# Designs tried in a protein design run: peptides against a protein of PDB entry 7BDX. Part 131

Target 1, 212 residues: chain A of PDB entry 7BDX
Amino acid sequence: EMGAAACTLLWGVSSSEEVVKAILGGDKALKFFSITGQTMESFVKSLDGDVQELDSDESQFVFALAGIVTNVAAIACGREFLVNSSRVLLDTILQLLGDLKPGQCTKLKVLMLMSLYNVSINLKGLKYISESPGFIPLLWWLLSDPDAEVCLHVLRLVQSVVLEPEVFSKSASEFRSSLPLQRILAMSKSRNPRLQTAAQELLEDLRTLEHN

## One batch from the design tools (peptide; made by RFdiffusion4, then SolubleMPNN)

Design b2_p16_5_s4 (from b2_p16_5, 9 letters changed)
Fold by OpenDDE base, seed 2:
Structure b2_p16_5_s4 (fold): chain B 212 residues (1-212), chain C 212 residues (1-212), chain A 16 residues (1-16)
Amino acid sequence: as target 1 above (212 residues)
Amino acid sequence: as target 1 above (212 residues)
Amino acid sequence: PLQPLRTSPYDVLRLR
């Protein structure tokens, strides 16, 4: 209970750049983010089936941790920190996204995807996550999720790859051969306006790449 | 472990006025500080004898909580919040200071005393804590602590009472009759320069009050 | 250029 409350407050204030700098300027940042990854992993491993008590203290704690990672990655120095000094955490997030079934831990998936998206704003970060083993299959696995918000953040992460020619060129063959085009086309007709827009924009970006 | 790490980071960033305002501006501040008091109380009650593992995760967590309370009380709006909306926490701190034996949980005592001192900067806060049952006996109990830092912060809290005539006049008879003058005189000869100075200043303030 | 995403506890509650 108290841990979840404290971590939730830390999450809330970490939306400030100055707070992120203060977190990173301490001598405990490395240890904190190392334990963060372990804690998230332990939580996911403790899940029995697809049933999650979303309002439990443990769930709220892990959401707050994922939120802190997201907010750190939203800042330039935070991205540099994660990519240089906390790669194990990024690997853990990628692993956990693969371990969770479609529809399982939707909120956590969204936060983890948002953190990876923020990391992808840095070219070094984008290179790192896109070169992770099974990255493209992972994107398609996540895109099979019935949740529109999960799919939205997958499409944003796909877009970050597509908009970076240096990264896209390295995986273009695998990307083109495995692209779930029918799924993305279905999303472009979604009643969710954010998902619809993201799918349409991605389809336009992909068409532009085919003509170049 | 993870809770202690998160709470320690929250403590570190709470030295900023803007972070304190962000903590207090949330809808969960009341609940957080309520649970904070309960957590500190549970920790103190769980102590077997005078032996404390000062470096344990639980100890560090409670230190961080006490540090957050101190930093909130260091800001004007934080004092107003505590005095108006978290009086139970102040009562808990006063109770815990009474429950701890001399030499027991020295670091926690110091942080709790610092928080009360900060609250005493507000006249409403000073009135509230000084009118708590057993406040003056509690000061003398704490002044019997062998730790110079505990005694220093007790003397500062005593000074906050002495320097406020409206508050001092209400307790002057009890204060004068129970004052551990020999103990304060001994502190005025301490090798600790901060304790020595605080004791000398308090003795001067008390002499000034006797002549008025 | 891609814009970073920030989150708050309120955002998570909205996702429920």
Scores: peptide ipSAE 0.322, ipTM 0.848, DockQ to the pose 0.271; fails the geometry check
Fold by OpenDDE base, seed 1:
Structure b2_p16_5_s4 (fold): chain B 212 residues (1-212), chain C 212 residues (1-212), chain A 16 residues (1-16)
Amino acid sequence: as target 1 above (212 residues)
Amino acid sequence: as target 1 above (212 residues)
Amino acid sequence: PLQPLRTSPYDVLRLR
């Protein structure tokens, strides 16, 4: 209980750039983010079988951890820190996203995707993530999720790749050959306005790239 | 491990007034500080017997909690919050200080005393603490500690009482009758310059009060 | 330019 409460407070204050700088300015940051990845991994591995209550202290704790990672990645110096000093955490997030089934741990999946999206704002971060083995198949796996919020954040991450020519050019062949176009087209007709907009924008970006 | 790491980071950032405001601006603050007191109490109760390693994750966690309380109490709105909404935590700190033996859990004792001192900067806080049953005997119990840092922070808390006429007048009789004058005089000759100064200042304040 | 996403416990956990 106490750990979850403390982490939740830390998550709340981590929306501030100054707080992120303070977190990273100490010698404890490296240790914290290493343990964060391990804790998230342990939690996901424990999900095999019984539905862990989404409202458990353990779940709340892991959500807070993922939220903190997201908020750190929202700041330029935080992205730099993650890309330079916490690559194992990024690898863990990618792995966990692959291990989770569609509809499984939706909230955690959303938070992890938000963190990856934030990392992708940095060119170095985007390169690192996109060059991860199985990245393109992972995107399509995640896009098969029935949850609209998961799909939304996948589309945002895909857009980050598409908008960066240096990254997209390297994976363009695989991207085009495996693109779930029908799925994206279906999302462009979603009743969820955020998902609809994201899908439409991505389709426009893709059309622009085909004509170039 | 993860809980201690998160709490340590929260402690580090709580030195900022803005972070304290952010912590208290949420609906989770009440819960957090209620659990904080319980966690500290549970830790102290577990000390009966084997020397818990001062460097254990549990010890670090409890130190971080006490540090957070101190930093909250360092800010005016934090003092107001503690005095108005977290009296049980203050009561817990007072109780724990009474339960600990001289030389036992020195670092925790120092942090708790610092928190009480900060609360005492607020007149309402000082009134609340000083009107707690056994407060004056507790001060003298704590002043018997062989540790100079413990004694220093006790002297500071005593000074807070002495410098507030409205509070001191209520307890003046008990205070004068039980004052460990020889102990304070000995501290005024300490090789520790901070302790020496605090003891000298207190003796001067006491002399001023006897002549009024 | 891509805008970073921030998150709060209040938004994600529907905390009052």
Scores: peptide ipSAE 0.329, ipTM 0.848, DockQ to the pose 0.288
Fold by OpenDDE base, seed 5:
Structure b2_p16_5_s4 (fold): chain B 212 residues (1-212), chain C 212 residues (1-212), chain A 16 residues (1-16)
Amino acid sequence: as target 1 above (212 residues)
Amino acid sequence: as target 1 above (212 residues)
Amino acid sequence: PLQPLRTSPYDVLRLR
């Protein structure tokens, strides 16, 4: 309980850039993010298909960790730190997103996807993520999720890839051959306005790339 | 391990007034400080006379908690919060300082005494602490500690009391009758310059009160 | 340019 409470407070204050800088300026950042990945992995491995109660201290703790990673990645120096010094954490997030089934651990998926999206704002981060083995199949796996918020953040990450010609060109063949176009079209008709807009924008970006 | 790491990061960033304000502005502050007291109490009860290795994750966790309380009490709104909404935590700190033997858990004692000193800057906080049962005997018990840093922070807390006429007047009889004057005089000759200065200043303050 | 996302316990946990 106490660990979850402390981590939740840290998550709350990590929305401040100054707090992130203070975390990263200390000698404890490396250790913290190393253990973060291990803790998230242990949590996912413990789920054994049971929908852990969303309100468990363990769930809240892992959500806070993922939230902290997201907020660190929201700033330039945080992205640089993650990409240079915490690649294992990024690999762990990618692995865990693949290990989770559709509908499983929705909130954790959302937070992990938000963190990857933030990392993708840095070209080095985007390159690292997109060059990870099975990245494109992972995106489509995640896009099969019944949760609109999961799908929204997948679409945002996909958009980050397609908007970078240097990255998109390397994966363009695989991307085009496997693109779940019908799924994205269905999302463009969603009653969720955020999902609808994100899907529509991505479809427009994809059309622009086909004509070039 | 992860809890201690998160709490240590929170401790580090809690040196910022803005971070303290952010913590206290949230709805989780009450719960956090309630659990903090319980966690510190559980730790002290678990010590069973064994010098817990200073490097244990549990020790580090409790040190971080005490450090956070100290940093919260370092600002006006933090003192107001503790005095108004977290009195149980203050009572717990007072109790734990009494339960610990001389030479036991020195670092925790230092942090707890620093927190009480910070609370004592607020007149309401000083009143609350000084009106606690056994407060004066507790000060003298703590002043018997072989650790110079523990004694330094006891002297600072004593000074906070003697410099407030409204508070000192209520306890003056008990204070004068039990004052370990020889101990304080010995501290004024300490090779530790901080302890020496604090003891000398307190002796001067006490002399001034005797002549008025 | 892509805008970074920030999160809080209040938003994700629906803590009032």
Scores: peptide ipSAE 0.327, ipTM 0.848, DockQ to the pose 0.279
Fold by OpenDDE base, seed 3:
Structure b2_p16_5_s4 (fold): chain B 212 residues (1-212), chain C 212 residues (1-212), chain A 16 residues (1-16)
Amino acid sequence: as target 1 above (212 residues)
Amino acid sequence: as target 1 above (212 residues)
Amino acid sequence: PLQPLRTSPYDVLRLR
């Protein structure tokens, strides 16, 4: 109980750039983010296949951890730290996103995707994520999710890849051959305006790439 | 493990005024400080009489909590919050300081005393603390501690009382009749310069009060 | 340029 409460407060205050700098300025940051990955992994492994996100202290604690990672990655120095000093955490997030089934742990999945999106703002981070084994299959696995927020954040991550020619060129063939175009087209007609816009923008970006 | 790490980070960042404002600006603050008191109480109650502070995750967690309370009380809005909305926590801290034996949980005792000292900077806080049942006996109980840091913070809290005429007048008779003058005089000769100075200053303040 | 995303406990509580 107290752990979840404390971590939730840390999550809330981590939205501030100065707080992120303070987190990273201490000698505790490396240990914290190491244990973060381990804790998230343990949580996901403890989930029985059919168990929806329990509104438990444990789930709230893991949400807070994922939220903190996202907010750290929202700041330039945080991205640099994660990409340079916490690559294992990024690997863990990618792994866990693959381990979760469509519709499973939606909130956690959203937060983890947001963290990866933020990391992808840095070219070094984008390279690291996109060069991870099975990254493109993972994107499509995630895009099969019935949840609009999950799909939205997948599309944003895909957009980060396609907007960076140096990264996109390395995977362009695999990307084009496996792209779930019909799924993206369906999303461009979604009633969710954010999902609709993201899908439309991605389709426009992809069309631009096919003409170049 | 993860709880202690997260709470330690929250402690570290709570030294910032902006972080204190962020903690208090959320709707989670009341719950957090309520659970804080309960957690500290549970920890102290779990200590067997002869067990020194174990360097455990649990002890570190409670140190972080006490540190957070101190840092919240270091800021004007934090003092106002504690005095207005978390009086139970202040009561708990006072109770726990009485429950701990001289030489027991020195670090926790120091942090709790620092929090009370910070609260005492606000007249409303000073009034609340000083009007607590057994406050003066508690001061002398704490001043019997062999630890110089504990005694230093007790003397500072005593000084906060004597420097506020409105508060001191209410307890002046009890204060004068029970004052461990020989103990304070001994502290004024301490090799610890901080303790020595605090004891000397308090003796000077007390002499000034006897002449008025 | 891509804009970073920030989140809070309130955002997650609003996520269905």
Scores: peptide ipSAE 0.321, ipTM 0.848, DockQ to the pose 0.289

Design b2_p16_7_s1 (from b2_p16_7, 9 letters changed)
Fold by OpenDDE base, seed 2:
Structure b2_p16_7_s1 (fold): chain B 212 residues (1-212), chain C 212 residues (1-212), chain A 16 residues (1-16)
Amino acid sequence: as target 1 above (212 residues)
Amino acid sequence: as target 1 above (212 residues)
Amino acid sequence: SERAKETARELEELLS
């Protein structure tokens, strides 16, 4: 309980750039983010056993950790830190996104996807993530999720790849061969306006790339 | 481990006034500080059993909590919050300081004393603390500690009482009858310069009050 | 163009 409460407060204050700089300027940052990855992994592995209530202290704790990572990645120096010094954490996030089943831990998935999206704002981060083993299949696996927010953030991450010619050119063949076009088209007709717009924009971007 | 790491980071960033305002501006502040008191109390009660290593994760966690309270109390709005909304936490700190033996949990005692000192900067806070049951005997109990830093912070808290006529007048009879004068005189000859100075200044303040 | 960054703040409000 106390750990979750403290971590939740740290998440809230990490919305500030100055707080992110303070976190990263200390000598504890490396250890903290290393343990963060381990803790998130331990939580996901524990789900195969006892039904953790979504509102458990442990769940809240892990959500707060994922929120902190997201907020750190929202800042330029935070992205640089993650890509240079916490690659293991990024690898862990990718792995956890693959290990979770459709509909499982939706809120955690959203936060992890948001963190990866923020990392992808930096070209070095985007390269690192997109060159990860199984990245393209992982995107399609995640896009099979019934949750609109999960799908939205997957589409945004896909768009970040498509909009970078240097990154897209490396994956273009695999991307075109495996693209779940019917699923994305269905999302463009979603009742969720945000998902609808994101799917439509991605389809437009893809059409533009096919004509080039 | 992860809880201690997160709480340590929160402690570090709580040195900022803006972070303290962010913590207190949220809807989680009351619950957080309530659980903080409970956690510190649980830790102190656990010391009667298994020898907790001073460097345990649990110890570090509780130190970070006490550090957060101290940093919150260093800010005007933080003092107002503690005195108005978290009186139970202040009561807990006073109780824990009484429950700990001389030489036991020195670092925690110092942080708790620092937090009380910061609260005492506000006259309302000073009144609240000084009117607590057993406050004067508690000061003398703490002043029996072999640790120079504990004694220093006790002397500073005593000085905060002595320098406020409205507060001192209420306790003057008890204070004069129980004052460990020989102990304070011995501290004025301490090899620790900070302790020496604090004891000397307090003795001067007390002499000034005796001549009035 | 630098893509719009995201914070977990809105999610925190929803998840809290």
Scores: peptide ipSAE 0.027, ipTM 0.823, DockQ to the pose 0.146; fails the geometry check
Fold by OpenDDE base, seed 3:
Structure b2_p16_7_s1 (fold): chain B 212 residues (1-212), chain C 212 residues (1-212), chain A 16 residues (1-16)
Amino acid sequence: as target 1 above (212 residues)
Amino acid sequence: as target 1 above (212 residues)
Amino acid sequence: SERAKETARELEELLS
């Protein structure tokens, strides 16, 4: 209980750039983000057994951790720190996104995808995550999720790849050959306006790239 | 491990006024400080059994909690919050200071005494803590500690009482009748310069009050 | 162009 409460408060205050700088300026940051990855991994591994209630202290703790990572990645120095000093955490997030089934841990997926998206704002971060083994199959695995919010954040991450020529060129062949076009087209007709817009924009971006 | 790490980071960032405001501005603050008191109490109650290693994750967690409370109390709005909305936590701190033996949990005592001192900067806070049952005996119990840092922070809290006429007048009789004068005189000869100075200043303040 | 950053603060409110 107390750990989850403290972590939730840390999540809340981590929305501040100054707080992110304070977290990173301390000598505890590296250890914290290392343990974060381990904790998130342990949580996801525990899901195959007992139905951990989504509202458990443990779930809230992991949500707060994922939220902290997202907020750190929202700040320029935070992105630099994650990409330079906490690559193992990024690898863990990618692994966990692959381990989770469609519809499983939707909230956690959204937070993890948001963190990856924020990391992708940095070209070095985008290169790192997009060059991860199985990254493109992972995107399509995640896009098979029935949840609109998961799919939205996947589409945003896909757009980050597509809009960066230096990154897209390396994966363009695999991307084109495996693109779930019918799925994205279906999303462009979604009743969720954010998902609809994201899918339409991505389809336009893809069309532009096919003609260039 | 992860809880202690998160709480330690929260402690570190809580030295900022903006972070304290952010903690207090959220809807989770009341619950957090309630659980803080319970957690600190549970820790102190556990000390009578197994030698909890002072360097355990649990000890570090409780130190971080006490540090957060101290940092919150260092800020004007934090003092207001504690005195208005978290009186139970203040009562818990007072109780725990009474439950601990001389030489036991020195670091925790110092942090708790620092928090009470910061609360005492607010007249409403000083009134609240000084009107707590057994407050004066508690001060003398704490002043019996062999640790110079514990004694220093006790003397500072005593000085907060002595320097506030509205508070001192209510307890002046009990204070005068129970004052460990020989102990304070011995502290005025301490090799610790901070303790020496604090004891000398308090003796001067007390002499001034006896002649008024 | 720097892409708009996402903060998890709004999501916390949605998740609570």
Scores: peptide ipSAE 0.027, ipTM 0.824, DockQ to the pose 0.132; fails the geometry check
Fold by OpenDDE base, seed 5:
Structure b2_p16_7_s1 (fold): chain B 212 residues (1-212), chain C 212 residues (1-212), chain A 16 residues (1-16)
Amino acid sequence: as target 1 above (212 residues)
Amino acid sequence: as target 1 above (212 residues)
Amino acid sequence: SERAKETARELEELLS
């Protein structure tokens, strides 16, 4: 209870750039983000495949941690810190996204995907996550999720790859051969306007790349 | 481990006025400070009388909580919040200071005393804590501590009472009759320069009040 | 870059 409350407050204040700088300026940041990854991993490993995300202190605690990582990654110095000093945390997030089944831990998936998206704003971060083993299969696995918000954030991450030629060129063959085009087309017809727009934009970006 | 790490980060950033305002501006502040009091109380109740403050995750967690309260009380809006909306926490701090033996949980005592001192900067806060049942006996109990830092912060809190005529007049008889003058005189000869100065200043303030 | 940062603050409010 108390840990979750403290972590939730830290999440809220971490939306400030000055707070992110204060977190990172201390000698405790490295340890904090190391333990963050371990804690999230332990949580996911403790989940039974059929248990939906419950409103528990543990769940809220892990959400707050993922939210903190996201807010840190929203800041330039935070991205630099994660990419240079906390790569294990990024590896953990990628692993956990692969370990979770479709429809499982939807809120956590969204937060983790948002963190990866923010990391992808840095070219070095985008290179790192996209060169992770199994990254492309992971994207398609996540895109099979029934949740529109999960799918939205996956599409945004895919777009980050597509819009960066230096990254896309390395995986273009695998990307094209495995692309779930019918799934993305179905999303372009979604009743969710954000998902619909993201899918349409991605389809346009992909068409542009096929003509070049 | 993770809870202590998160709470320690929150403690560090709470030294900023803007962070305190952000904490208090949310709907989570009330719950957080309620649970804070309960957590500190549970910790103190779990301590055996002879166990010194160990370097444990639990200890560090409670220190961080007390540090957060201190930093919140250092800000005007934080004092107002504590005095108006979290009086139970102040009552808990006063209780815990009474429950701890001399030489026990020295660091926690210092943090709690610092928080009470900061609250005492607000006249309403000073009135509230000084009107607490057993407040004067509590001050003398705490002043029997062998630790110079504990004694220093007690003397500073006593000085806050002495320097406020509206508060001091209500308890002047009890205060004068129970004053451990010999103990304060001994502190005025301490090798600790901060303790020495605080004791000398308090003795001067007390002499001034006797001549009026 | 057309890529905008995301904050988890709005999501926190939705999760609270």
Scores: peptide ipSAE 0.029, ipTM 0.826, DockQ to the pose 0.131
Fold by OpenDDE base, seed 4:
Structure b2_p16_7_s1 (fold): chain B 212 residues (1-212), chain C 212 residues (1-212), chain A 16 residues (1-16)
Amino acid sequence: as target 1 above (212 residues)
Amino acid sequence: as target 1 above (212 residues)
Amino acid sequence: SERAKETARELEELLS
């Protein structure tokens, strides 16, 4: 309980750039983010394959951790820190997103995807995550999720890759050959307006790239 | 481990007034400080009477909690919050200071005393803690500690009481009748210059009050 | 175009 409460407060205050700088300026940041990855991994591994996201202190704790990572990644120095000093955490997040089944730990997936999206704002970060083994298949796996918010954040991450020529060119062949076009087209007809818009924009971006 | 790391980071960032305001501005502050008191109490109760302060994640966690309380109490709005909304935590800190033996959990005692001192900067806070049952005996009990830093922070808290006529007048009789004058005089000869100075200043303040 | 950064604040409010 107390750990979850403390972590939740830390998550809340980490919405401030100054707090992110304070977290990263200390000598404890590396250890914290290392243990964060391990904790998130342990949580996901402890989940039975069919168990939905539990309303528990443990779940709240892991959500707060993922939220902290997201808020850190929202700041330029935070992105630099993650990409330079916490690559293992990024690898862990990517792995966990692959380990979770569609519909499993939806909120955690959203937070992890948000963190990766924020990392992708940095070209170095985008290069790192997009060059991760199985990254393209992972995106499509995640896009099979029944949750609209998961899919939305996946599409945003896909868009980050597509909009960066230096990154997209490296995997354009794999991307084109494996693109779940019918799934994206279906999302462009979603009743969720955010998902609908994101899918439509991505389709337009992809069309633009085919003509070039 | 992860809880201690998160709490330690929260402690570090709580050195900022803006972070304290952010902590208190949320809907989770009350719960956090309530659980903080319970956690600190549970830790102290779990200690065997003769066990020195353990270098453990649990100890670090409790230190961080006490540090957060101290940093919150360092800010005007934080003092107001503690005195208005977290009186149980203040009562818990006072109780724990009484439950700990001389030489036991020295660092925790220092942090708790620092928090009470910060609370005492507010007249309402000073009134509350000084009107707590057994407060004067507690000060003398704590002043029997062999640790100079514990004694220093006790003397500072005593000074806060002595320097506030509205508070001191209420307990002046008990204070004068139970004052460990020889102990304070001994501290005025301490090799620790901070303790020496604090004891000397308190002796001067007490002399001034006797002549009025 | 600069991509808009995300914060987890909205999710925190939903999870709290």
Scores: peptide ipSAE 0.029, ipTM 0.829, DockQ to the pose 0.145; fails the geometry check

